Peptides against a protein of PDB entry 7SID. Designs and how they scored, part 139

Target 1, 151 residues: chain A of PDB entry 7SID
Amino acid sequence: LHMYLMLLKELPGEEYPLPMEDVLELLKPLSNVCSLYRRDQDVCKTILNHVLHVVKNLGQSNMDSENTRDAQGQFLTVIGAFWHLTKERKYIFSVRMALVNCLKTLLEADPYSKWAILNVMGKDFPVNEVFTQFLADNHHQVRMLAAESIN

## One batch from the design tools (peptide; made by RFdiffusion4, then SolubleMPNN)

Design b2_p28_7_s3 (from b2_p28_7, 10 letters changed)
Fold by OpenDDE base, seed 3:
Structure b2_p28_7_s3 (fold): chain B 151 residues (1-151), chain A 28 residues (1-28)
Amino acid sequence: as target 1 above (151 residues)
Amino acid sequence: IDFLKLLLEMAKRESLKEQLQKEIEEAE
């Protein structure tokens, strides 16, 4: 098991505001880690739960800088990959729950999807449009979680 | 806090390894 992933799994759930530079450094290897363990449901759920803290940091940083844009791009790449595999029905409900929480946090930071746009296979998908699809999820808990985010 | 610093340090190491590999490939 990759050392980075081991550390990520043990990451405290406490909310610590991180400098944007630190967020970037954390996100850089994340794409590779996600790719390696994309078939492991438990690992994916853990990753998605922990990246919630990253999303919160991105949302709190209203500063328009190169580092902010880079961090947003790196994060959206990861979320886009998870969403793509979700559409292909590769993830169980608990992973989808974690993904919805990430999308919810993104919408709180960017309600009109000005920057929160997923680029998958060369196509752009605004997060607000993507989010509405979970209202029709096959699992009732996923639908309920998505519905709570609308009101 | 100390754990987060450790995680950050590990992330930097992996980023450096990837960068070094890219530089080697470009030099060949």
Scores: peptide ipSAE 0.016, ipTM 0.360, DockQ to the pose 0.053; fails the geometry check
Fold by OpenDDE base, seed 5:
Structure b2_p28_7_s3 (fold): chain B 151 residues (1-151), chain A 28 residues (1-28)
Amino acid sequence: as target 1 above (151 residues)
Amino acid sequence: IDFLKLLLEMAKRESLKEQLQKEIEEAE
């Protein structure tokens, strides 16, 4: 089992865009998997790095389709959970870096947060507002990464 | 091997999830 986890950390991500149907299939169990590894910093970082491909797929899809809206909702649930735990200071800087990259990619697809809204504990948080909070992160590399997206 | 596909496979195996959870807890 330990070897399996070690192998997971080194697995490559998808190199090409996936059909939306495949994205939906992958997103459905993701929340459960993330919950299982919520306290493993390295696994969380790896997951966040790999879900960047999901964000890219969402940005290239037909945004008016029901499947796209469903995928958006499922993905935002996962990102919202990671952000929530970040606010509770549960993640080291390298995990926060990976999260910022996800948020940056979301903003590229939806600069005005029309659909990119995190719902955490029953409250809505537009991603553009969430993202600005990382400009004041305690770690300088996180602040720098967040600042790069401003230009 | 795609990481997300592997996550999907992992999620479908309850016995594996339980074993992995125990290992994570021991590492904390």
Scores: peptide ipSAE 0.024, ipTM 0.400, DockQ to the pose 0.051
Fold by OpenDDE base, seed 4:
Structure b2_p28_7_s3 (fold): chain B 151 residues (1-151), chain A 28 residues (1-28)
Amino acid sequence: as target 1 above (151 residues)
Amino acid sequence: IDFLKLLLEMAKRESLKEQLQKEIEEAE
């Protein structure tokens, strides 16, 4: 885990996007890691903070690429899981903050949620709709973070 | 590229850990 998080932290940002093939490979184990540590708030926060770079890469990629779609799907699965557990009040505010940042970045790349759609339990949730829910988050810092993203 | 290989290796380990966790839960 520690090595994974370390590597995830060192991922190139928007300035130097990774090849989508590499992004996809990085995302493959992510769901397993997230699942295994879904109850560890610190790990989840760290993952969400670091995966932000992946989101930036996804937004810059060719949407018509199969690898891009696959990577997007893998990523959205992870985000969907985090959001789902957030709805179940499983995460503290700091984790939700990190999630909002991820969602914000997704919306920057896909403002109309054309591809940024969370599928949870067989139901689709556009990220733009999901994001607005954080405006009513129980924690003021989460609300503020969500609000500043809209303004 | 080198770190990708490492991530894949870790993925395998994490999968095993998850499997073990399930087994523990089932045994309880």
Scores: peptide ipSAE 0.018, ipTM 0.366, DockQ to the pose 0.057
Fold by OpenDDE base, seed 1:
Structure b2_p28_7_s3 (fold): chain B 151 residues (1-151), chain A 28 residues (1-28)
Amino acid sequence: as target 1 above (151 residues)
Amino acid sequence: IDFLKLLLEMAKRESLKEQLQKEIEEAE
């Protein structure tokens, strides 16, 4: 896990995007890792913090590429899982904070949720719609973080 | 592919250890 997380952390930002093929290779095990540690708050927080770099890479990619769509899909699957468990109140505020940061970055790349759509249990949830729900989060810091990203 | 399999296997092992530890703590 630590080795994988280290690789995620070392992803370049939006200024230096990786080839999409490389991004895909990094994303391949991510869903499994997240599933295995879905109930570990600290691991989930760490994963969410590290995948911020992935979001930045996706934002600079060519959307017309099949590899880009695949990478986006794999990433959104992971985020969708975290969102789902958040709705089920499985995550503490610090994990939700990390998730909001991921969603914020997604919205910066796709403000109108053209591709940033979470599919959970067969239903589609645009990230912009999902994001607004955090404005009503029970924890004040989560609400504040969400509010800061609106402007 | 082999490296990814290794990472997955490591993750599984760590997950199992953590799960067992949590179960022990909950039983105490």
Scores: peptide ipSAE 0.017, ipTM 0.353, DockQ to the pose 0.039

Design b2_p28_7_s4 (from b2_p28_7, 9 letters changed)
Fold by OpenDDE base, seed 5:
Structure b2_p28_7_s4 (fold): chain B 151 residues (1-151), chain A 28 residues (1-28)
Amino acid sequence: as target 1 above (151 residues)
Amino acid sequence: LDFLELLLEMTKLEKQKEELKKQIEEAK
């Protein structure tokens, strides 16, 4: 876990995106890591904070490539799972804050939800629609973060 | 569903979706 998180942390910023092939390799173990530590709120928060780099990489990639679509799909699967469990009140506010930041970054990268669509159990949820739900979050900081992202 | 089961299910659906897209493209 530590090594994986370190790798995520050290990803190049938006100025120097990684090749999509490398992004794919980093995404492969992500679902497993999330599954293993799903009950550890601190680890989940850390994961979500670190995958912001992945979002930035995905947003700057050519949407027409198969590798890009594959990477987007794998990433959105994880985000969709976090969102779904959030709706079931499985995560504390700090994790939700991290998730909102991920969604915010997705919206910045794809404001028209061309690819930023969460598919949960066969149903599609555009990130725009998902994001607005956090405006009504029970925690004031989550609501504030969501509101700031819209303005 | 627990988290792992959810991820597995969603992953399967994603793979199916991508496979269908490929099939459609190949059929053109």
Scores: peptide ipSAE 0.028, ipTM 0.544, DockQ to the pose 0.277
Fold by OpenDDE base, seed 2:
Structure b2_p28_7_s4 (fold): chain B 151 residues (1-151), chain A 28 residues (1-28)
Amino acid sequence: as target 1 above (151 residues)
Amino acid sequence: LDFLELLLEMTKLEKQKEELKKQIEEAK
């Protein structure tokens, strides 16, 4: 886990997007890692903070290929799982803040949620719609972060 | 090792770990 998290942390940002093939390779174990540590708040927070680099890479992709869609799908599956558990009040505010940052970055890349759509239990939830829900979060810092993210 | 090579190695190790855990549980 530690090594994987270190790899996520060291990913190039928006300034130097990774090839989509590399992004896919990074995403392959992510779902399993998230599932395994879903109950560990600190690990979840760390994961969400580090996958911001993945979001930036996905957002910089101008290619409409199968690999791009696959990468987007795998990533959104993970985000959807975190969001779903958030709705069930399974995560503390710091994890929710990390999730909001991920959603913010997604909206910057896809403001109209053309591809940024969470599918949970067979139902679609556009990220822009999901994001606005955090404006009513029970924790003041989460609300503030969500509000600051809207320009 | 470059970044991807290291990731692949880590992924392999994680899969092996999970498989071992499964085997241990099944053996009980």
Scores: peptide ipSAE 0.018, ipTM 0.405, DockQ to the pose 0.050
Fold by OpenDDE base, seed 3:
Structure b2_p28_7_s4 (fold): chain B 151 residues (1-151), chain A 28 residues (1-28)
Amino acid sequence: as target 1 above (151 residues)
Amino acid sequence: LDFLELLLEMTKLEKQKEELKKQIEEAK
């Protein structure tokens, strides 16, 4: 876990996007890590904060390549799982805030949710539609963060 | 349905989706 989190943390910024092949390699173990630490709120928060770099890389890739679609799919699968568990009230506000930041970054990259669609149990949830639900979150900081994102 | 089961199910569905798309494309 420590090595993986360090790797995620050290991802380059938007100035130097990673090759999609490298993004795929980072995403491969992500689902397993999330599953293993699903009950650890702090680890989940940390993961969501670090995968922001992945979102930025995915958004900058205007290439319609197989690798891009694969990376997007793997990432959205994880985000969809976090979203689903959030709806079931499984995560504290700090984790939800981290998720909102991920969704915000996705919307910046794909404002009309052309590819940013969460598929949970075979049902599609466009991120722009999902995002608005956080405006009614029970925690004031989550609502505030969501409100800032739509301006 | 725990987190692991959810991820496994979602991964399964995505794989099936991609396989279907591939088959459709090859059938053209």
Scores: peptide ipSAE 0.028, ipTM 0.539, DockQ to the pose 0.279
Fold by OpenDDE base, seed 1:
Structure b2_p28_7_s4 (fold): chain B 151 residues (1-151), chain A 28 residues (1-28)
Amino acid sequence: as target 1 above (151 residues)
Amino acid sequence: LDFLELLLEMTKLEKQKEELKKQIEEAK
């Protein structure tokens, strides 16, 4: 886990995008890692903070590429799961903060949610619409972070 | 649902959705 998280943390951003094939390799174990530590709030927070670099890479690739769509899908599946569990009140505010940051980064890459759409249990949730839900979060810091990201 | 079960279900549904879209596109 520690080594994997370090790899995610050190992933190059927009200035030096990795080949999508490499991004896919990094995403492969992500769902399993998230599943194993789903009840560990600190680990979940760390994962969400570190996958921010993945979003930056996804935004710099050819959207018509099959590998890009595959990577986007795998990533959005994980984010969708975190979103779903957040709605089920499974995560504390610090985890929700990290999730908001992920959603913010997604919106920066895809402001109109052309591809950034969370599909949870067969229902589509565009990230721009999901993001607005955090404006009404019970925790003031989450609301503030969400509000800051809108501007 | 367990987190893994949720991920598996979501992945399955996405694949089904993509296949359906492909079929619709090919029918045009």
Scores: peptide ipSAE 0.028, ipTM 0.549, DockQ to the pose 0.309

Design b2_p28_8_s1 (from b2_p28_8, 10 letters changed)
Fold by OpenDDE base, seed 1:
Structure b2_p28_8_s1 (fold): chain B 151 residues (1-151), chain A 28 residues (1-28)
Amino acid sequence: as target 1 above (151 residues)
Amino acid sequence: SEREKIREAAKKFALESKDPELQKIIFG
């Protein structure tokens, strides 16, 4: 786990995107890791903070390629799971703040939610619509973060 | 645009919430 998290943290950002093949390899274990540690708030927060680099890489790739669509799908599956558990009130505010930052980064890459769509339990939830729900979050800091991100 | 829709939704929510800090962020 620690080695994997370190790898995620050290990924290059938007200025130096990874080849999509490398992004796919990195995403392969992510779903399993998230599932295994879904009840660990600290690990979840760390994962969400580190996957910001993945979002930046996805945004710089050709969206029409099969590999890009595959990578986007794998990533969105993970984000969708976090959002689903958030709706079930399973995460503390610090984890929700990290999720908001991920969603913000997704919106920067795809402001019209053309591909940034969360599929949870067979239903589609565009990230732009999901994001506005955090304006009604129970925690003041989460609401403020969401509000600041819209402007 | 979708961006504009989000902003409008945020404005409506801020007005309804009556939270002065939220209103300041959205309208300030």
Scores: peptide ipSAE 0.079, ipTM 0.684, DockQ to the pose 0.022
Fold by OpenDDE base, seed 5:
Structure b2_p28_8_s1 (fold): chain B 151 residues (1-151), chain A 28 residues (1-28)
Amino acid sequence: as target 1 above (151 residues)
Amino acid sequence: SEREKIREAAKKFALESKDPELQKIIFG
């Protein structure tokens, strides 16, 4: 886990996008890690903070590539799982803050929701619809972050 | 656009919430 998190942390930013092959390799264990540590708030927060770089990489890639679509799908599956558990009130506000930042970055990468669609329990949820729900979050800071992200 | 839809939804919510801080962020 710690080695994987360190790898995520050391990902280059928007200035140097990773090859899609590398993105796919990074995403392969991500779902399993999230599943294993879904109840660990600190690990979840750390993961969500680090995957911001993945979102930026996905947004800068060729969207017509099969590998890009695969990477997007794998990533969105993870984000969908986090959102699902958020709806079930499984995460503290700091984790929800990190999730809002991920969703914000997704909206920046795909403002028209062409690919930024979460599939949860067989249903599709565009990120914009998911994002607006955080305006009604129980925690003040989460609401404010969501509001600030819109402007 | 999707961005515009989000903005409109936020405005509507802010008005209904009666939260002055939220309203300041959205409309200020």
Scores: peptide ipSAE 0.093, ipTM 0.695, DockQ to the pose 0.022
Fold by OpenDDE base, seed 2:
Structure b2_p28_8_s1 (fold): chain B 151 residues (1-151), chain A 28 residues (1-28)
Amino acid sequence: as target 1 above (151 residues)
Amino acid sequence: SEREKIREAAKKFALESKDPELQKIIFG
């Protein structure tokens, strides 16, 4: 786990996108890791903070490639799971804040939610619609973060 | 634009919430 998280942390920023092949390889174990540690708030927060780099890489890639679609799908599955558990009130505010930042980054990469659509339990939820729901979050700091992100 | 729609939705929400701090962030 620690080595994997370190790899995620060391991903280059938006200015230095990784090849999609590398992104895809990094995403492969992500779902499993998230599933195993879904109840660990600290690990979840760390994952969400580190995958911001992945979002940036996905946004700069050619959306028409099969590899890009595959990577996006794998990533969105993870985000969808976090979103679902958030709706079930399974995460503390700090994790939700990290998720908001992730969603913000997704919206920056895909403002029209062409590909940024969460599929949870067979239903589609465009990220732009999901994001606005955090304005009604029970925690003050989460609401403020969401509000600031819209401007 | 889609982003503008989100902003409008946020504005509407802020007005309905009657939270002055939220309103300041969104409208300020």
Scores: peptide ipSAE 0.089, ipTM 0.690, DockQ to the pose 0.022
Fold by OpenDDE base, seed 3:
Structure b2_p28_8_s1 (fold): chain B 151 residues (1-151), chain A 28 residues (1-28)
Amino acid sequence: as target 1 above (151 residues)
Amino acid sequence: SEREKIREAAKKFALESKDPELQKIIFG
C-alpha cells in the first residue's frame, strides 16, 4: 500500500502528462486498494488527493482511444465507489472535501459530461448532478468548498 | 448549459439550507 501511494504521489502534474499506458498501469490496482482500505479515512483521503494528477492527465487527453476510455472507466469506477460510500455516510468531512476536489477537476476536464459519468450499481450519475449534492452537505467546509468551486 | 444547471441547483440548495455564508457565496 505505502509503495503504491508513494507512486501515486510522485505522478507529474499538468505540465508533464503521463502516457496513457502508464496511467492505465497505475489505475489497475487502484480499485482493489480502495476496496481494501475503504474504512480507513486517512488512506482514502490520501488516495483522493493523489488521483487528482490522474484526472488532470485524463482531461488533457484529446484522443479518443480504447486506452483512454479504459482509463476513464477505471477512474470513474473508483470515484463512483467513493461517492456511493459518501452517500451511505461512511466518510468524514475531510474525505468528502477531497472527493469534491476530484469532482471539480472532472468537471473542468469534461464540462459537457461526455465521459464524466459515474456508474454505481448499474445506474449512471453525471458528475454535475453528483457535485451539486455536496452543496447540501452536512459539514460547513464541504458546502463552502463546493460552492466556491462553482464560481 | 451545464454551468447554468449547476448554478440553479446551487441556488436551490442555498435557499433551502438557510446558511448565510453559503448564500453569500452563491448569491453575493
Scores: peptide ipSAE 0.081, ipTM 0.688, DockQ to the pose 0.022

Design b2_p28_8_s2 (from b2_p28_8, 11 letters changed)
Fold by OpenDDE base, seed 1:
Structure b2_p28_8_s2 (fold): chain B 151 residues (1-151), chain A 28 residues (1-28)
Amino acid sequence: as target 1 above (151 residues)
Amino acid sequence: SDREKIREAAKKFALESKDPELEKIIFG
């Protein structure tokens, strides 16, 4: 786990995007890791903070590529799971803060949610609409972060 | 646009919440 998390953390930013093939390889174990540690708040927070680099890489890729769509799909599946558990009030505010930051980065890459759509239990949730829901979060800092992400 | 819709929704929420800090972030 720790080695994998460090690998995620050390990914280059949008200025030096990875080949999509490498992104796919990195994403392969992510769903399993998240599922295994979904009840560990600290691990979830760490994962969400580290996958910001993945979002930046996805945003710099050719959107028409099949590999890009595949990578986006794998990533959004993970984010969708975090969103689902957030709606079920399973995460503390610090994890929700990390999720908002991740969603913010997605919106920077896709402001109109053309591809940034969370599919949870067969229902679509465009990321741009998710921020409106975080404005009503129970924790003050989460509401403020969501508001800052809109402007 | 979708972006504009989100902004309008945020403005409405800020006004309804009566949270000065939230209003400052959204309208400032």
Scores: peptide ipSAE 0.244, ipTM 0.814, DockQ to the pose 0.021
Fold by OpenDDE base, seed 4:
Structure b2_p28_8_s2 (fold): chain B 151 residues (1-151), chain A 28 residues (1-28)
Amino acid sequence: as target 1 above (151 residues)
Amino acid sequence: SDREKIREAAKKFALESKDPELEKIIFG
């Protein structure tokens, strides 16, 4: 876990996008890691903070290549899982804050929701619709973060 | 645009919430 998290942390951001092939390699273990540590709030928060770099890389891809679609799909699966567990009240506010930041970054990368759609339990949820739900979050800071992110 | 739709939805929500801080953020 620690080695993987370190790798995620060292990912370059929007300034230096990674080849999509590299993004895919980084995403391969992500779902498993998230699943294993889904009940650890601190680990989840750390993961969500680090995957911001992945989102930025995904957004820089102007090509609808198979690799891009695959990477987007893998990433959205993970985000969808976090969102689902959030809906089930499984995460504390700090984790939700990190998730909101991820969703914000997704919306910046895909403002028209061309690919940013979460599929959870067989149902599709556009990220923009998911994002607006955080405006009604029980925690004040989460609501404010969501609100600030819209402008 | 979808982004604009989100913004409009947020504005509507802010008005309904009667939260002055939220209103300031969205409309300010």
Scores: peptide ipSAE 0.249, ipTM 0.813, DockQ to the pose 0.022
Fold by OpenDDE base, seed 2:
Structure b2_p28_8_s2 (fold): chain B 151 residues (1-151), chain A 28 residues (1-28)
Amino acid sequence: as target 1 above (151 residues)
Amino acid sequence: SDREKIREAAKKFALESKDPELEKIIFG
């Protein structure tokens, strides 16, 4: 876990996007890691903060590439799981804040949710629709963060 | 546009919430 988190942390941002092949390699263990630590709030927060770099890389890639679609799919699966557990009230506000930041970044890359669609329990949820739900979050800071992200 | 729809939804929500801080953020 520690080594993996370090690798995620060191991922270049949008100014220097990685080849999609490298992004895929980093994403491969992500789902498993998230699954193992889904109940650890601190680990989840850390993961969500670090995967912001992945979103930035995805936004700079050619959307027509098979590798891009694969990477997007793997990433969105993880985000979908976090959102699902959020709906089940499994995460504290700080984790939800990190999730909102991920969604914000996704919307910056894909404002119309052309590819940013969460599939949860066999149903599709466009990120733009998911995002607006955080405006009604029970925690003040989460609502404010979501609101600030609209403009 | 979808982006505009989101903004409109946010505006509507802000007005309904009667939260002045939220309104300021969305309309300001």
Scores: peptide ipSAE 0.245, ipTM 0.814, DockQ to the pose 0.022
Fold by OpenDDE base, seed 3:
Structure b2_p28_8_s2 (fold): chain B 151 residues (1-151), chain A 28 residues (1-28)
Amino acid sequence: as target 1 above (151 residues)
Amino acid sequence: SDREKIREAAKKFALESKDPELEKIIFG
């Protein structure tokens, strides 16, 4: 886990995008890691903070390739899982803050939700609709972060 | 537009929440 998280942390940002193949390889174990540590708030927060770089990379890719779609799908699966557990009130505010930042980045990359759609339990949830729900978050800071992200 | 829908939803929520800070951010 530690090594994997370090790798995620060291992912280059927008200035130096990774090849999509590399992104895909890094995302492959992510769902399993998230599943194993879904109850660990610190690990979840760390993961969400680190995958921001992945979102930025995915957003810069205008290439409609199979690898891009696969990477997007894998990423959205993870985000969907975090959102689902958030709805079940499983995460503290700091984790929700990190999730909102991820969703914000997704919306910046795909403002029309062409691909930024969360599939949870067989149902599709556009990120824009998901994002709006955080305006009603019980924690003040989460609401404020969500509100600031809309303008 | 999807953006407009989000904005409208946000406005509605802000008005219902009676949170002045949230209202300021959304309407402000």
Scores: peptide ipSAE 0.268, ipTM 0.834, DockQ to the pose 0.022; fails the geometry check

